# Ledger of designs, part 69: peptides against a protein of PDB entry 8OXM

Target 1, 371 residues: chain A of PDB entry 8OXM
Amino acid sequence: FKAEFRLAGGVNLPKIIDCVGSDGKERRQLVKGRDDLRQDAVMQQVFQMCNTLLQRNTETRKRKLTICTYKVVPLSQRSGVLEWCTGTVPIGEFLVNNEDGAHKRYRPNDFSAFQCQKKMMEVQKKSFEEKYEVFMDVCQNFQPVFRYFCMEKFLDPAIWFEKRLAYTRSVATSSIVGYILGLGDRHVQNILINEQSAELVHIDLGVAFEQGKILPTPETVPFRLTRDIVDGMGITGVEGVFRRCCEKTMEVMRNSQETLLTIVEVLLYDPLFDWTMNPLKALYLQQRPEDETELHPTLNADDQECKRNLSDIDQSFNKVAERVLMRLQEKLKGVEEGTVLSVGGQVNLLIQQAIDPKNLSRLFPGWKAWV

## One batch from the design tools (peptide; made by RFdiffusion4, then SolubleMPNN)

Design b1_p12_5_s2 (from b1_p12_5, 7 letters changed)
Fold by OpenDDE base, seed 4:
Parts: structure tokens; C-alpha cells; sequence
Structure b1_p12_5_s2 (fold): chain B 371 residues (1-371), chain A 12 residues (1-12)
């Protein structure tokens, strides 16, 4: 290990360290403290399995449909080493960085990211109708700019076109795999884009198996398909390449039902893998910027000997796991709202749900559904 | 623009 470290930005101040391997190669690593990387590690394994399924199918293999993975080495329940995704940027940093974000650069007369957030926070406790109206006003005055990512990074028109296709395919694969695994919406800082491949890397996989639906502000979309995510696909948006890649990914997932159910069943019952949403995690994920000041880390783990009978905890857990498995089976059968859909019908429903301004307006404002 | 739209349509 080199003696020097860099801080990555963010609340947890992860440390970027350079290490020299036994092969003499330098490797950059991210050391996270106070973060449970076990869920990330498990989800990377599931993504590798999904990638194996996608590589076995000729149509998905020809399209190079993969979910990007990174190396995770959990060191403890609260620490681990991640592969530093060198040459990636958070889409949120590119889009809505306060100084030089693409929205500010390309749309200087639009609402600022702060103004948008403020407007949506003001209506957070209001009706769905009021949320929708304000969301539509925000969207009208905050136009998408993510098309400029590929235009800035890829100056050659042929390369630009190929990279925009790679992006679109990456969004499609991650959206469908993410839906099957119940990853839900993804905060804009937890989606990295590779500056060389234009592929997405999903990080901080702390919400899985539809646990986002039990948050204080429940998720209302199957995956992140916001206006900027769509704008990055170019003029066809969700039509054509995206839709077709979603359908081909969904086809492979549905045809792999038994394998996916077996894998997820093993993971749900793994005593080392706590995938369940807890109230503290829910508060952390949906914390208001104003509430950051009072969470002193002084919650000693010791005092909640709530003697819940071991039997009632186990029965409650088993019923949650069974419900997750049943819902996964429904998804893999194409059962949506009690109706069996074709692959095309299911993908269409998911796309419509993900782009619906009514669903987007109901999301937690901290996740910036207008971006 | 039109050529890119045609290329997109051919890749559909």
C-alpha cells in the first residue's frame, strides 16, 4: 500500500488508496468505513450470475448486454474495500454539480438544481396532486441535458454513436435486472457512468428486493428512467434500442426463472445477508439535509434488548422472505397487478411506470426525480 | 440529424 490516501467526496469520506499487487501493478481501491459492504458484495455476485445468463443467450450476447460489476471485499460489517471505478463519474456530478454541472452549463436560464429541490421539498407533505403540479413546473423549467455527456466525451461521430448505444444497452440491462432484483429507483450519486465505455455502474446497493417500497416515502417506479436518463439515449428515447434491449433482457430473466429463484432463495435465507429494511437505514436513505446536524453516532447498539420472542422474529422474517420470493416468481412469470403479460407487455408497463410524471412526482425529493 | 435517425432506425 502507498503511504498516501485521497478522500473521495461524500458524507462517509471514503479513502482512495493505491496498492501495488504481487504482480507489480498499481491498483486503486476505495476503503469505506462505517458502511456495510456485504449487500454490495452479494448483489455483485447476483449481477455476475445475471451476466452469465445474458452471455449464454445468443441475442443478449450479440448485444453485449451486461450489468457492470465492481470488486467488493467486505472486511467487517462496517468496512470493506471496493474497486475504485477509475474513469467513472456519478451522473449526478455531471448533471447537477453546483459549479459546473451540465444543467447549469447548457441551461443557465432554467431553475437551479437547488431551486428544483426546494420546490419539491416544500410540497413533500402535500397531496399527490400538488406534488404532480409542482413536479411538472420543475420539469418545464429544468430541461434534460444528459445527451451532452456522450457529445462531450466522444468527439468522433462513429464513436459517439457506438457509445450512445452502449449507454442505452447498459440502461436497459441494469433497469430490467434491477427490476427483477427489486433495486427500485437509484439516487443520481449511486449511478456512475464510465467516461470511456458510456456504461453505467450501480453502486451502494443497500436497497434490494423491493425494500424501497417500505421506505417512509415509498418508491413508485420500477427503476430510474428519469428525463436525463432518457435524454442520454438520444432522439429515440425509450423506443427502439432501449425497449428491444429491455425485452431481450427480460426474456432471458423469465427463461431463467428456476435459476434466479434458487439463487435469490439461498440469499434471502443467508444469515450473513441482512437485506431487510430497518428504520435507521430508512431514515439514513431519506434523511433531509436539515436533519444531518443532530444524528450524533452515539446510538450504542446495546440498549434495545427488545425481547421479541425469537419465534416471532423468525416467523416475521420467513413471511417477508416468502413474499419476496412470491413477488420474484410473479415478475419472472410476467404477472403484473394480477395479469399475465407477454415480455413486450411487461416491459412496456415497466417503461410507462418508470417515465410516468405521476409516479416520479411521488418519489422522495432527495432522489431528484426531475433529473 | 436525418442520417443519425436513419442509422438508429436501421439498428432497431
Amino acid sequence: as target 1 above (371 residues)
Amino acid sequence: DDLLLELEKKLL
Scores: peptide ipSAE 0.014, ipTM 0.419, DockQ to the pose 0.014; fails the geometry check
Fold by OpenDDE base, seed 2:
Structure b1_p12_5_s2 (fold): chain B 371 residues (1-371), chain A 12 residues (1-12)
Amino acid sequence: as target 1 above (371 residues)
Amino acid sequence: DDLLLELEKKLL
């Protein structure tokens, strides 16, 4: 290890350290403190299994459908080491960085990212109708620009087209697998883009198995398919490559039902894997300051172990795990809203739910649904 | 634009 470290931005101030491997190669490592990386490590193993299923199928293998994975080494319940995703940037940093964000560069007459956030925060406690009206005003005055990512990074037209295709495939694969696993907290800082491959890397996997739906502001979309995410796909948007890649991914997941249920069952009953949402975690997720303003919340989370009777906790946990498994089985059968759908019908419903401005307007403002 | 749309349709 080198003696010097850099701080990465954000509330937990993760330390970037350089490590020389036994092979003599320098590798950047991210040391997170005050964060449980066990959930990230488990979800990376599930993604590796999904990638194995996708590589076994001829149609998904030909399309190179994969979820990008990274190495996680949990050290304790509150610390661990991540592989630094070298050559990745948060999509939020590219799009809505205060100094040089793509929205400010390409759309200087639109609302600023701050103006959009302020407008949505002002209506956060208002009706769904009032949230929808303000969200539509924000969307009208904040037009998507993510198409410029591939245009800036890939100057050769043939490379540009290949990279835009890789991006679209990455969005499709991660969206469907993310939906099956019930991934939440998909805000613009938890999704990285690789500047060389144009593939997405999903980080901070601490909201899984639809636990985002039990947040104080419930998650209302199956995955992130916001206007900038769609704009990065090019002129066809969700129609064409994205939809087909979603359908082929969903087909592999549905055909792998027994394997996926068995894996998730083992994980849900693993006493070392805490996937359940707790009130402190819920408050932390929806009180995160989005801006780097130096508010040090000394959250002394004193672990007041509420000595609830072990028997009542175990019965309540088992009933939650059973409901998660039942809902996973429904998704893998194509059961949506009590109706059995075809792969195409299910994928269509999920796309419509993800792009619905009524669903997007109801999200927590920190999710930045207008981006 | 049209040539890219045709290429996308052929890669579909």
Scores: peptide ipSAE 0.017, ipTM 0.501, DockQ to the pose 0.014; fails the geometry check
Fold by OpenDDE base, seed 3:
Structure b1_p12_5_s2 (fold): chain B 371 residues (1-371), chain A 12 residues (1-12)
Amino acid sequence: as target 1 above (371 residues)
Amino acid sequence: DDLLLELEKKLL
């Protein structure tokens, strides 16, 4: 290890360290403290399995359909080491950084990211109708700019086209795999983009198996397909390459039903894998900026002594695990809202749900559905 | 549709 470290920023102040391997290669690592990386590690293993299934299929292999993965080494329930994704940036940092964000650079007369967030926070406790009206006003005055990412990074037209295609394939693969696994909390800081490949890297995988639906503000979309995400695909938007890549990914997932169910079943019943949403985690994920001052509960280790009757916990857990497995089986059969859909019908429904401004307007303001 | 598949094949 080098004696020097850098801070990556953020509330938990993760440390970037450089390590020299026994092979003489320098490797950058992110050390997180006070964070449970076991969920990330498990979800990375599931993504690697999904990538293996996608590589075995000729149609998805030809399209190079993969979900980007990173190495996770959990050290304890509160510490771990991540492979630092060198050459990646959070899409939120590129789009809505306060000083140099792409929205401010390309759309200086639009609402600021702060004005958009403020308007949506003011209506957070209001009706769905009032949220929808304000969301539409925000969207009208905050136009998408993510097309400029590939235009800034890739000056050669042939490379630009290839990288925009790689981006669109990455969004499609991660959207469908993420939907099957019920991946939530897909805010603009939890999605990185690689500045060389234009592929997405999904981080902070702590909301899985549709646990985002039981948050105080439920998640209403199957994946992030917001206006900037679509703008990055170029003029065809969700049609053509994106839709076909979603369909081919969904076809592989549905044809791999037994393998996916068996793996998820083992994970759901692993006593070392805490995937369930707890009230403290739910409060942390949907904290208001105004509440940042009071709710640092030092999670003193001692409050684990709520001796809930072990029998009632186990029965409640088993019923949640069974419901997750049943819903996963439905998704893999193409059962949506009690109807069996074709691959094309299921993918179409998911795209429509993800782009619906009524669903987007209902999300927690911290998710930034207008970006 | 075929043009996108041909462009995909030329980029492989």
Scores: peptide ipSAE 0.015, ipTM 0.516, DockQ to the pose 0.013
Fold by OpenDDE base, seed 5:
Structure b1_p12_5_s2 (fold): chain B 371 residues (1-371), chain A 12 residues (1-12)
Amino acid sequence: as target 1 above (371 residues)
Amino acid sequence: DDLLLELEKKLL
């Protein structure tokens, strides 16, 4: 280990440490304190399994459909080491950095990221109609710019085209795999983009199995497919490459139903894997100031071991686990809202749900649904 | 633009 560390931004002040491996290679590692990395580690194992399934299928293998994974080493319930995704940037950092974000650079006459956030916070407790109207005003005055990521990073037209395809394939694969696993909390800081591959890396996997739907402001979209995410795909948007890659990913997931159910069942009943949403976690996720710079004093959450009677906890847990498994089975059968859909029908419904401004307007403002 | 549209149509 080098004696020097850098602070990554954020409330938890993670330490970036440089390690020299026994192979003589320098590797950056992120040491997160005050975060339970066990959920990230488990979800990375599930993603590796999904990648194995995708590599076995000829159509998904030919398209190189993979969800990007990183190494997670949990050290304690509140600490671990992440393989720092070297050469990645949060999409939020590229898009809406306060100083030099792409929206400010390419759209200087649009609303600032702060103005958009303020407008959406002002209506947070208002009706769905008022939220929708303000969201549409924000969207009209905050136009997408994520196309410029590939244009800035890849100056050669042939490389640019291949990287835009790699991006689109990565969004498709991660969207469908994320939907099947019920991955939530897909705000702009929890999605990294690789500056060399244009592939997405999903981090902070602490909201899984649709636990985002039980947040104080419930998640209303199956995955992040916001206007900037779509703009990064180029002129075809969600049509063509994205849709086909979603369909091929969904086909592999549906054809792997037994394997996926068995794996998720083992994980749901693992006593070491706390996937359940607790009230403190819910408050923490939806009270975070978006500015990584605000040193909120850590509320000493005194570990009030709420001595809940073990019997009532176990019955409530088992019922939630059963409901998660049932919903996973429905997704893998193409059952949406009580109707059995084809792969194309299911993918179409998910795309429509993810891009619907009525669904996007209902999200927590910190999710930045206008980005 | 047109060449990109043709390439996208061939990859579709």
Scores: peptide ipSAE 0.014, ipTM 0.457, DockQ to the pose 0.013; fails the geometry check

Design b1_p12_5_s3 (from b1_p12_5, 7 letters changed)
Fold by OpenDDE base, seed 4:
Structure b1_p12_5_s3 (fold): chain B 371 residues (1-371), chain A 12 residues (1-12)
Amino acid sequence: as target 1 above (371 residues)
Amino acid sequence: DDLLLKLELELK
């Protein structure tokens, strides 16, 4: 290990360390403290399995449909080492950085990211109708700019076109795999884009198996397909390449039902993998910026001697796991709202749900559904 | 624009 470390930005101040391997190669690593990397590690394993399934199918292999993975080494329940995704940037940093974000650069007369957030926070406790109206006003005055990512990074037109396709394919694969695994919406800081490949890397996988639906502000979209995510696809948006890649990914997932169910079943019953949403995690994920100051996580482990009978905990857990497996089976059968859909019908429904301004307006404002 | 659109639509 080198004697020097750098801080990565963010609340948890992760440490970027450089290490020299036994092979003499320098490798950059991110050391996270106070974070449970076990869920990230498990989800990376599931993504690798999904990638294996996608590589076995000729159509998805030809399209190079993969979900990007990173190396995770959990060291404890609250620490681990991540592969530093060198040459990636959070899409939120590119889009809505306060100093030089693409929205400010390309749309200087639009609402600021802060104004948008403020407007949506003011209506957070209001009706769905009021949320929708304010969301539409925000969207009208905050136009998408993510098309400029590929234009800035790839100056050669042929390369630009290929990279925009790689981006679109990456969004499609991650959206469908993310839907199957119940990752839900992903806030703009937890989606990295590779500056060389234009592929997405999803980080901080702390919500899975539709646990986002039981948050204080429940998720209303199957995956993140916001206006900037769509704008990055170019003029076709969700049509053509994106839709086809979603359909081909969904086809592979549905045709791999038994394998996916078996893998998820093993994970759901793994006592080392706590995927369940707890109230403290829910509060942390939907915390207001103003409330950040006081919650020192003095999670002393000791005070949860709530003597819930072991039997009632186990029965409750088993019923949650069974419901997750049943819902996964439904997804893999194309059962949506009690109706069996074709792959194309299911993908169409998911796209429509993900882009619906009514669904987007109901999301937690901290996740910036207008971006 | 139209050529890129066609290419995006035709890329099977």
Scores: peptide ipSAE 0.015, ipTM 0.485, DockQ to the pose 0.014; fails the geometry check
Fold by OpenDDE base, seed 1:
Structure b1_p12_5_s3 (fold): chain B 371 residues (1-371), chain A 12 residues (1-12)
Amino acid sequence: as target 1 above (371 residues)
Amino acid sequence: DDLLLKLELELK
């Protein structure tokens, strides 16, 4: 270990440390000291299994369909070591950085990211109709720019085309596997892009198994497929390469149903893995700075009445786990809203749900669905 | 501003 550390930012002030391995290679590590990395570690293991399934299939292997993974070593319930994703940038940093973000650079006359957020925050407690109208106004005055990522990083036209294709494949693979695992929408800071490969790395996997649907503002999309995410694919958008890669990924997932169910079952019943959304986590996940004042921990709520019998907690947990497994089985059978769909029909439904401005307008404004 | 960005990073 080097004696020096850097802060990565964030509330928890994670420490970036440089380590020299026994192989003489320098490796950056992120040390989190107030975060439960067990869920991230579990999700990375599931992604590695999905990658193994995708590599066994000839059609997905030919397309190089993979989910980028990082190493996670949980040290305790509140600490762990992450592999630092060297050569990656958050897509939010590239898009909406206040100093040099791509929206400011390419669309200087559009609304600022702050103006967009303010407009959507003002209507957060309003009707779905009012949210939709304001979201459409925001979208009209905040045009996508993520096409410029590959254009800035890859000046050679052949390399540019290949990297845009790698990006599109990465979005497709992560979207479908993310849907199967119920990751839902992802904040633009929790999606990293590799500056050399143009592949995405999803970090901070603290909401899985559709637990985003039980948030105070429920998620309404199966995965993040916002206008900038689509713009990064180029002129064809969701059509052609993206759709075909989604279909081939979904085909492998559906054909691997028994394996995926067995893996997820073992994980859901692991007493070391708390994947359930608790009310405090849910509040934290959608907290406003203004709401910090009322969450005085009433430390004085007598711990006595929360002796809900261990039996009632265990029965409630088992019922939630069974419901998650049933919903996972439905997804892997192509059951959507009580109807059995083909792979193409299911993928089409998911794409339409993910790009629907009515669904996007209903998301938590903090997740910036206009980006 | 920084606190909102920090909360947004930890969540999803």
Scores: peptide ipSAE 0.070, ipTM 0.671, DockQ to the pose 0.179; fails the geometry check
Fold by OpenDDE base, seed 5:
Structure b1_p12_5_s3 (fold): chain B 371 residues (1-371), chain A 12 residues (1-12)
Amino acid sequence: as target 1 above (371 residues)
Amino acid sequence: DDLLLKLELELK
């Protein structure tokens, strides 16, 4: 280990440490304190399994459909080491950085990221109709710019085209895999983009198995497919490559039902894997200031061991686990809202749900659904 | 802009 560390931004002040491996290679590692990385580690293993399934299928292998993974080493319930994704940037940092974000650079006459956030916070407790109207006003005055990521990073037209395809494939694969696993909290800081591959890296996997739906402001979209995410695909948007890659990923997931159910069942009943949403976690996720710079005083979460009677916890846990497994089985059968859909029908429904401004307007403002 | 539009039209 080098004696020097850098602080990554963020409430938890993670430490970036440089390590020299026994192979003589320098590797950056992120040491997170005050964060439970066990869920991230488990979800990375599930993503590796999904990647194995995708590599076995000829159509998904030919398209190089993979969800990007990183190494997670949990050290304690409140600390761990992440493989720092060298050469990645949060999509939020590229898009809506306060100083030099792409929206400010390319659309200087649009609303600022702060103005958009303020407008959506003002209506947070209002009706769904008022939220929708303000969201549409925000969207009209905050036009997408994520196309410029590939244009800035890849100056050669042939490389640019291949990288835009790699991006689109990565969004498709991660969207469908994320939907099957019920991955939530997909705000713009929890999605990194690789500056060399144009592939997405999903981080902070602490909201899984649709636990985002039980947040105080419930998640209303199956995955992040916001206007900037779509703009990064180029002129075809969600049509063509994205849709086909979603369908091919969904085909593999549905055809792997038994394997996926067995793995998720083992994980749901693992006493070391706390996937359930608790009230403190819910408050923490939806009270975070968007600016990583605000040193929120650590609420001493006094370990009030709420001595919940072990029996009532166990029955409630088992019922939630059963419901998660049932919903996973429905997704893998193409059952949506009590109707059995084809792969194309299911993928179409998910795309429509993810891009619906009525669904997007209902999200927590910190999710930045207008980005 | 115009050159990119041409390349996507030829690949359809």
Scores: peptide ipSAE 0.000, ipTM 0.389, DockQ to the pose 0.013
Fold by OpenDDE base, seed 2:
Structure b1_p12_5_s3 (fold): chain B 371 residues (1-371), chain A 12 residues (1-12)
Amino acid sequence: as target 1 above (371 residues)
Amino acid sequence: DDLLLKLELELK
């Protein structure tokens, strides 16, 4: 290890350290403190299994459908080491960085990212109708620019086209697998893009099994398919390559139902894997200082009330685990809203739910649904 | 623009 470290941004101030391997190669590592990386490590193993299923199928293998994975070494319940994803940038840093963000560069007459956030925060406690109206005004005055990522990074037209295709495939694969696993907290800082491959890397996997739906502001979309995410796909948007890659991914997941259920069942009942949402985690996820310009959090949370009887905790846990497994079975059967759908019908419903401005307008403002 | 549209349509 080198003696010097850099701070990464964010509330937990993770430390970027350089490590020399036994092979003499320098590798950057991210040391997170005050964060439980066990959930990230488990979800990376599930992604590796999904990748194995996708590589076994001829149609998904030909399309190179994979979820990008990274190495996680949990050191304790509150610390661990992440592989630094070298050559990746948060999509939020590229799009909405205050100094040199793509929205400011390409759309200087649009609302600033700050103006958009302020408008959505002002209506956060308002009706769904008022949220929708303000979200539509924000969207009209904040037009997507993510197409410029591939145009800036890939000057050769043939390479540009190949990389835009790799991006679209990565979005499709991660969206469907993320939906099956019930991944939440897909804000613009938790999705990295590789500057060389144009593939997405999903980080901070601490919201899984639809636990985002029990947040104080519930998650209302199956995955992130916002206007900038779609703009990065090019002129066809969600139609053609994206839709077909979603369908082929969903087909493999549905045909692997028994394997996926068995794996998730083992994980849900693993006493070392805390996947359940707790009130402190919920508050932390939706009270991030980066989203608050003015609120001093008086953290006077009295630790007193968690003496619930161990027997009632176990029975409540088992009932939550059973409901998660039942919902996973429904998804893998194509059961949506009590109706059995074809793969194409299910994928279509998920796309419509993810792009619906009514669903997007209801998200927590820190999720930045207008981006 | 038109050539990119054609290439996207051929991958359909």
Scores: peptide ipSAE 0.012, ipTM 0.456, DockQ to the pose 0.014; fails the geometry check

